# Ledger of designs, part 19: peptides against a protein of PDB entry 4N78

Target 1, 186 residues: chain A of PDB entry 4N78
Amino acid sequence: HFQVICRLLGYQGIAVVMEELLKVVKSLLQGTILQYVKTLMEVMPKICRLPRHEYGSPGILEFFHHQLKDIVEYAELKTVCFQNLREVGNAILFCLLIEQSLSLEEVCDLLHAAPFQNILPRVHVKEGERLDAKMKRLESKYAPLHLVPLIERLGTPQQIAIAREGDLLTKERLCCGLSMFEVILT
Target 2, 155 residues: chain B of PDB entry 4N78
Amino acid sequence: MAELQMLLEEEIPGGRRALFDSYTNLERVADYCENNYIQSADKQRALEETKAYTTQSLASVAYLINTLANNVLQMLDIQASQLRRMESSINHISQTVDIHKEKVARREIGILTTNKNTSRTHKIIAPANLERPVRYIRKPIDYTILDDIGHGVKW

## One batch from the design tools (peptide; made by RFdiffusion4, then SolubleMPNN)

Design b1_p9_6_s3 (from b1_p9_6, 6 letters changed)
Fold by OpenDDE base, seed 4:
Structure b1_p9_6_s3 (fold): chain B 186 residues (1-186), chain C 155 residues (1-155), chain A 9 residues (1-9)
Amino acid sequence: as target 1 above (186 residues)
Amino acid sequence: as target 2 above (155 residues)
Amino acid sequence: MRLPVFEPE
């Protein structure tokens, strides 16, 4: 589904969706969630000492349950605050999955374009074979497929310009060094 | 453009008219040949004349058809060439527009991106007081404590 | 490296 969304929206559509999601997340965080957090901080026990480890995990859990009973029983926390947190979480996950899907699409595009752009994979060298010789052979094999040099030789000035720009756009992808998700987390 | 116009407006219509006129002429020739054969005392000569006229008429029609066909083919070739040129022009414009749109889109999404930083793993600062390893006493886990937690089917 | 095409104006 996310792959289809990425294909449908493209860079522009993804940007718009991400911007709107960021607005929503910001609104949730600065609005309802902040208010509940403030309220929770006020109701939080002023002194909560760590129980002795000798009580074991169940005893420690019961201790904290008792200390936080008023918070746990706060109905609006479950219905509103946790719901908003789920929405924020979903938004974050959505952004992550969109970025991952976009990266996959971009990688596929890069891989498909690679033979036409003189981008050759590293060849596995068996014992006794020279890497340089194999690479040269590979380069010679794909040399006729190099799009920009081909168009520069055979094309019109306009075609050459388009080919160069297209080549640049093909090579430059977000997955090469940029992250949207990191921006969302800040 | 001038050649295509000449073919469309003059040569092809002219060829069609010529074929039509040829049809009318063939009818006249046929009538003549029939009458000549009926009236002639020398039927063999009349037949030979008819054969000659028939051959001439067929040759004429064949020539007219061939000429018209060639003109139509030429017209189609010119039109095909024009269409290819137009297609090329449209494709160039389309590609230019697409590149522009792509650049705009990339700028927009670029605002939402940052350089991939190798996340500095926050050094988990070990608490200064290493809690003495408490001798692990295996207490059986009482799972009944979980009986009230979750949407389990109470049998 | 920041890709030039994605650089914010």
Scores: peptide ipSAE 0.032, ipTM 0.784, DockQ to the pose 0.629
Fold by OpenDDE base, seed 5:
Structure b1_p9_6_s3 (fold): chain B 186 residues (1-186), chain C 155 residues (1-155), chain A 9 residues (1-9)
Amino acid sequence: as target 1 above (186 residues)
Amino acid sequence: as target 2 above (155 residues)
Amino acid sequence: MRLPVFEPE
């Protein structure tokens, strides 16, 4: 699903969605969640000491339950605050998954473009074969597919400009060094 | 453009008219030949004259058809060439627009990105010996490094 | 290194 979304939206659509999600998250954090946190801080026991171990596990649990009674009984905490936190969590996960999916798509694009851009994978050399010879052979094999040099030789100035720009855009991808998710976490 | 216009507005219509006129003329010639043959005392001469007119008429029509056909072909070739040029122009514009849109989109999403914190593994303790600045040899980006990044399908 | 194409203006 996320892959399809990435393909459908492209960079622009993803940007819009991410921006809106960030707004939503910000609104949730600075609005309702902050208010609830403040309220919780006010009702939080000022002194919460560890009960004596002699009370055993049940007694300790009861102790904390009693101390936190006001918090536990705060119904809005569960229904609103935790829900908002879930929404924030979902938004974060969504962003992560979108970024991952986008990265995969970009890698695929890079791989598909590689033969046309003189980007050759390292070939596994069997014992006894020279890597250099194989690489040269591979280079020679794909040399006719090098798009930019071909267009530079055969194309109009406008075509050359477009080809160069397209080549650059193809090579430069987010996955190469940029992260959206890190921005979301900041 | 002038040539195409001439073909479309003058040569081809003119050729068509000429063919139509030729039809009328042929009918007149036929009538003439028929009457001439009937009225002539020398039927052989009349026949020869008819043959001559027939040959001339056929040649004339053939010429008119050929001329018209060639003009139409020329017109079509010019139009085809124009269409190809237009197509090329449109494609260039389209590509330019697409590139622009892509750049805009990339800028937009770029605002939402930061540099990946390469976990600075261990402080590369600068080796005490400053290795001579190795001339930045643009090593081709090895994209295989990305093969292990993400839950993607290991191809 | 931020890719130039993605650099915010």
Scores: peptide ipSAE 0.043, ipTM 0.792, DockQ to the pose 0.727
Fold by OpenDDE base, seed 3:
Structure b1_p9_6_s3 (fold): chain B 186 residues (1-186), chain C 155 residues (1-155), chain A 9 residues (1-9)
Amino acid sequence: as target 1 above (186 residues)
Amino acid sequence: as target 2 above (155 residues)
Amino acid sequence: MRLPVFEPE
């Protein structure tokens, strides 16, 4: 689903959706969630000491349950606050999955374009073979596929300009060094 | 453009008219040959004359058809070339627009990006001093409080 | 890696 969304929206659509999601998240965090957090801080025990480990897991759990009784019994926490937190979480996950899906699409594009852009993979060398000779052979094999040099030789000035721009756009992808998710987390 | 116009307005219509006129002329020649053969005392001579006219007529028609065909082919080639030029122009414009749109889109999404950096995980700082053991009285745990947690139910 | 195409003008 996320791959389809990425293909449908493209860079423009993804940008718009993410901007709107950020607005929603900001609104939730600065509004409802903040108010609930403030309320929770008011009812939070001022002193909550760690119980002795000798009390065992049940005793420790009971201790914390008692200390946090007012918080646990806060009905609006379960209904409204947790729902808002879920919405924020879903938004974050959505952004993450969109970025991952977009990165996959971009990698595929890069891989498909590589032979036409003189980007060759590292060749496996068997014993007794020279890497340089093998690479030269590979370069020679794919040399006729180099699009920009081909168009520069045979194309019109306008075609050359378009080819160069297209080549640049093909090479530069978000996955090469940029992250949207890191911005969202900030 | 001048050549195409000449082909469309003069050469091809002229060739078609010539071919039509040739048809009319061929009918006359055929009638002549038939009558000549019937009326001639020397049938052999009349036949030879008919053969000569037939050969000449076929040659003439073949020439007219060939000329007309070549003119039509030339016209089509010129038109095809014009269409290719138009297509090239349209493609150029389309590609330019697409590249522009792509650049705009990339700039827009770029605002929402930062350089990939492995952020250091926040270390949870434990309190340095162990709290004094407080005697705790165990109370029964009510687990029913957790019954509604995790089911995604809106209360 | 700097990606100029994603940078604002």
Scores: peptide ipSAE 0.255, ipTM 0.813, DockQ to the pose 0.603
Fold by OpenDDE base, seed 2:
Structure b1_p9_6_s3 (fold): chain B 186 residues (1-186), chain C 155 residues (1-155), chain A 9 residues (1-9)
Amino acid sequence: as target 1 above (186 residues)
Amino acid sequence: as target 2 above (155 residues)
Amino acid sequence: MRLPVFEPE
């Protein structure tokens, strides 16, 4: 699903969605969640000492339940605050998955374009074979597919300009050095 | 442009008219040959004359058809060339627009990005011995195990 | 290094 979304939206659509999600998250964090956190801090027991170990784990649990009873019974915490936290979590997850899906799409594009851009894969050399000879053979094999040099030789100035720009756009991808998710976490 | 116009407005219509006129003329020639043969005392001569007119007529028609055909072909070639040029222009504009849109989109999404921190994450060297996936058995957490751990443990 | 095409103006 996320792959389809990435293909459908493209860079522009993804940007718009991400911006809106960030706004929503910001609104939730600075609004409702912050308010609840402040309230919780106010109602939090000022002195919560560890009970004696002699009470055992059940007794200790009961102690904390008693101390936090007002918080646990706060109905709005469950219905509103936790819901908002889920929404934030979902937004974060969505952003992560979108970025991952986009990265996969970009990698695929890079791989598909590679033969046309003189980007050769590292060839596995069996023992006894010369790497240089294999690489030269590959270079020769794919040389006719090099788009930019071909167009530079045969094309009009306008075609050459477009080819160069297209080549650049094909090579430059977000996955090469940029992260959206890191921005979201900041 | 001038050549195409000449073909469309003068040469091709003219050729069509010429063929039509030729048809009418051929009918007249045929009538003449028929009458000449009937009235002539020398039938052999009349026949030879008819053969000559027939040959001339066929040659004339063939020439007219060939000329017209060549003009039509030339017209089509010129038009095809014009269409190719138009197509090329449209494609160029389309590609330019697409590139521009892509650049705009990339700038927009770029605002939402930061450089990947290549933190030297210590290559978590996968332990050589991949621990066999221990089947996750949901064991209830026994919290009593922690009873002896903490500041409250007076031994 | 930030990719030039993605640099926000």
Scores: peptide ipSAE 0.050, ipTM 0.804, DockQ to the pose 0.696

Design b1_p9_6_s4 (from b1_p9_6, 6 letters changed)
Fold by OpenDDE base, seed 5:
Structure b1_p9_6_s4 (fold): chain B 186 residues (1-186), chain C 155 residues (1-155), chain A 9 residues (1-9)
Amino acid sequence: as target 1 above (186 residues)
Amino acid sequence: as target 2 above (155 residues)
Amino acid sequence: MKLPVFEPE
């Protein structure tokens, strides 16, 4: 699903969605959640000491339940605050999954473009074969597919410019060194 | 452009008119030949004259058709060439627009990104021995490093 | 050779 979303939205669509999600998260955190946290801080017991072990587990539980009664009985905490926290969590997860999916798509694009950009993977060398010789053969095999040099040789100046620009855009991807998720966590 | 215009406005219409006129003329010639044959005392001569006119008429029509056909073909070739040029221009514009849109999109999403903190936790303790700057050998980007990143489709 | 336009005399 996330892969499809990434393909459908593209960079622009993803950016818009992420920006809106960030706004929502900010609104939730600075608004409703902050207000509830402040309220909770006000009703929190000023002194909450560990009860004596002699009360046993049930007694200790009852003690804390009594101390936190006002918080536990705060109905809006469950219905509103926790829901908002869930929404924030979902937004964060959404961003993470979108970024991961986008990265996969970008990697796929890079892999597909690689033969046309003279980017060749290291080939597994069987025992006795020289890596260099195999790589040279591979380079020679794909040399006719090198798009930019081919267009530079056969294309118009406009085509050459577009090809170079396209080549650059293909090589420069977010997955190579940028993270959206880190921004969200900040 | 001038050649195409001449073909469209003058040569082809003119050729078509010539063919139509030829048709009318052929009818007149036929009538003439028929009357001449009927009225002539020398039927053999009249027949030979008719044959001559027939041959000439056929040749004339063939020439007119050939000329018209060639003009039409030339017109079509010119138009095809123009269309190809237009297509090329449109494609160029389209590609330029797409690249621009992509750049804009990348800028927009770029605002939402930060550099991946590669926690280079390990202080690369510069080995004391400055290994001679190994000539930057452009190592091909090994994309296999990315094979383990993500839900690797284990083929 | 411009094939003469068949002008019947």
Scores: peptide ipSAE 0.024, ipTM 0.747, DockQ to the pose 0.005
Fold by OpenDDE base, seed 4:
Structure b1_p9_6_s4 (fold): chain B 186 residues (1-186), chain C 155 residues (1-155), chain A 9 residues (1-9)
Amino acid sequence: as target 1 above (186 residues)
Amino acid sequence: as target 2 above (155 residues)
Amino acid sequence: MKLPVFEPE
């Protein structure tokens, strides 16, 4: 589903969606969630001492349950605050999954374009084979597929310009060094 | 463009008119040949004349059809070439627009990106001393310690 | 009578 969304929206659509999601997340965090956090901080016990270990795990749990009873019983916490946190979480996950899906598509595009852009895969060298000889052979094999040089030889000036621009756009992908998700976390 | 216009406006219509005129002329020739054969005392001569006119007429019609056909083919070739040129032009424009749109889109999404900090994952220096798994000795939880805390109804 | 004239191409 996310792959389809990425294909449908493209870079522009993804950018718009991400921007809007960031706005929503910001609004939720700075608005409702912040207010509830402030309220929770106010009702938090000022002094919460660790009970003696002698009470055992159940006793300690009951102690904390009692100390936090007012917070646990705060109905709006479950209905509104946790819901907003879920929404934020979903938004973050959405962004992550979109970025991952986009990265996969970009990688696929790069892989498909590689033979046409003189990008050769690393060849496994078996024992006794010269890496250089294999690479030269591969280069020779794919040389006729190099699109930009081919168009430069056979194409019009306009076609050459378009080919160069297209080549550049094909090579420059977000997955090569950019992250959207890191911006979202910031 | 001038050649196509000439074909469309002059040569092809002219060829069609010529064929039509040829049809009318053929009817006249046929009538002539029939009458000549009926009236002629020398039927063999009349027949030979008819054969000659028939051959000439057939050749003329064949020529007219061939000329017209060639002109139509030429017209179609020119039109096909024009269409290909138009298609090429449209494709170039489309590609230019697409590239521009892509650049704009990339700028927009680029604002939402940061450089992947290859944070040198600090080599989690595995602590040299593998803490020997402390054998978790399960001490049974003596629940009798809780007997004194609860107001349980002593039955 | 106008007869069709054969013109060689």
Scores: peptide ipSAE 0.027, ipTM 0.744, DockQ to the pose 0.005
Fold by OpenDDE base, seed 3:
Structure b1_p9_6_s4 (fold): chain B 186 residues (1-186), chain C 155 residues (1-155), chain A 9 residues (1-9)
Amino acid sequence: as target 1 above (186 residues)
Amino acid sequence: as target 2 above (155 residues)
Amino acid sequence: MKLPVFEPE
């Protein structure tokens, strides 16, 4: 699903969605969640000392339950605050999954373009074979597929310009060194 | 442009008229040959003359058809070339627009990105197993798979 | 060579 979303939205659509999600998250954090956190801090026991271990596990549990009774009985915490936290969590997960899906799509694009851009994979060399000879053979094999040099030789100036720009756009991808998720966490 | 116009306005219509005139002329020749054969005392000579006219008529028609056909083919070639040029121009504009849109989109998303701290650890391990190009089986997207993702409002 | 259209005289 996320792959399909990435394909459908493209870079622009993803950017818009991410911006709106950030706004929503900000609104939830600075609004409702902050308000509930403040309320919880007010209701929080000012002094909560560890009970003596002699009271045993049940006694200790009862002690904390009593100390936190007002928080546990705060119905809006479960229905509203936790729901808002879930929404924030969902937004974060959505951003993460979109970025991962986008990265996969970009990698696929790079791999598909590689033969046309003189980007050759490392060839496995068997014992006794010269890596250089294999690489040269591979380069020679794919040389006719090099798009930019081919167009530079045969194309119009306009075609050459478009080919160069297209080549650059193909090489420059977010997955090469950029992260959206890190910005969201910040 | 001048050549195409000449073909469309002069050569092809002229060739069609010539062919039509030839049809009318052939009818006259046929009538002549028939009458000549009936009236002639020397039937052999009349027949030879008819053969000569027939051969000449066929040659003339063949020439007219060939000339007209060549002119039509030439016209079509010129038109095809013009269409290819137009297509090339449209494609160029389309590509330019697409590149521009892509650049804008990349700038927009770029604002939402930061440089990855290349910590040594997360080598994007290219999946070792290049998944064999799984034959793209168009499986309908089951959207129900997402029903369990997230604790949002179940509709 | 333009093949002449013969008009029957």
Scores: peptide ipSAE 0.024, ipTM 0.747, DockQ to the pose 0.005; fails the geometry check
Fold by OpenDDE base, seed 2:
Structure b1_p9_6_s4 (fold): chain B 186 residues (1-186), chain C 155 residues (1-155), chain A 9 residues (1-9)
Amino acid sequence: as target 1 above (186 residues)
Amino acid sequence: as target 2 above (155 residues)
Amino acid sequence: MKLPVFEPE
C-alpha cells in the first residue's frame, strides 16, 4: 500500500502529506497532550516512596494503584489523551513507512537507470579471473546505452539540455543522503 | 509552405481535371476511330491508325496518373514532415514542463529533509555463530523476584 | 520525357 501511495503522490504529494501531518502532530503535542501532561504532573503524588518489601509484590502493586488512583480514574486520559498519542504514533509510523517505501522506489529507479548512466555494478570476480577484463567487457557492453553521450553526439541542443537535466535528476535522489523521518523526530 | 500550397491548390486539382478531360477526349478518339474504320476503303490503314491512337492515349493516361500520384505522394511527405516537427516541438515542451515540475517538487520535499547522520554506528558484527533463534517463550513476568531488591532488605 | 497529351483533331 505504501509503495502505491508513493508512486501515486510522487515527491510533491508526499511533501504535502508530510507537511500536513507535521502540523497535526504539532497541534496535538502543543495542545491537548501538553495540557494533559501538565495536569498529570500536578496531580502526581509529590512523594512516592517505595513501600517496604514486606508488603510483597501484590501489596506494592496495591500501594501504587492507590497512589495513582486519581490518575487511573481520570476518564479523559483514556479517551482523549491516549487517543491523541495513538494519532501521533500513527503519524510517525506513517512517515517512517512512506520514507522507507520512497527509498525503495528511488533505489529501484537508480538501479534501472544505472546502465544508461555509466554506473557499473560491482562485478564479482571468481578466483582466477581478471577484474579488469571483466570490467572492460562490461563497459563495452553497456557503452551504447549511455544516454547523455549518445544524445550529445546525435541530438539537438534542446535534446542535449533535457538529457543532461534528466540525468542529473535521476542521479540526485533523497535516499542518497537525506532523511525526512529525522526531521519529524526533530 | 509554398510548395505544399502549390500542390494542394494547383498541381493536384489540375491533375484531377486533366484526367477528367482525358476521359472526354478518349471518348472522342474512340468515336473517331470507329467512324474512320467504317468509312475507309483501306481497312488496314484505318486499323493501324487506330492502334497508334490507342497507344498514344494509353501513354497519355499513364503519364497523367503517374504525375498525379507523385504529386500526392510529395504532398503526403511534406505533411508527414510537418507533423513530425510539430510532434517534436510538443514533446520538447512537455519534457521541459515535466522537468520543471520535478524540480519544484524536489524543492518542496527537500525542505522536509535533513542530512542523514552517518553515525559511525559500530558495524554490528553479526556474531559468527548465529545463535539459533530461541523460540520466544512468553514467560509470565514473576514480580516476586524483585521482592528482595530495594530499600528494606535487612540481611 | 514528358509524354505528349493526345488531343484528337
Scores: peptide ipSAE 0.023, ipTM 0.758, DockQ to the pose 0.005

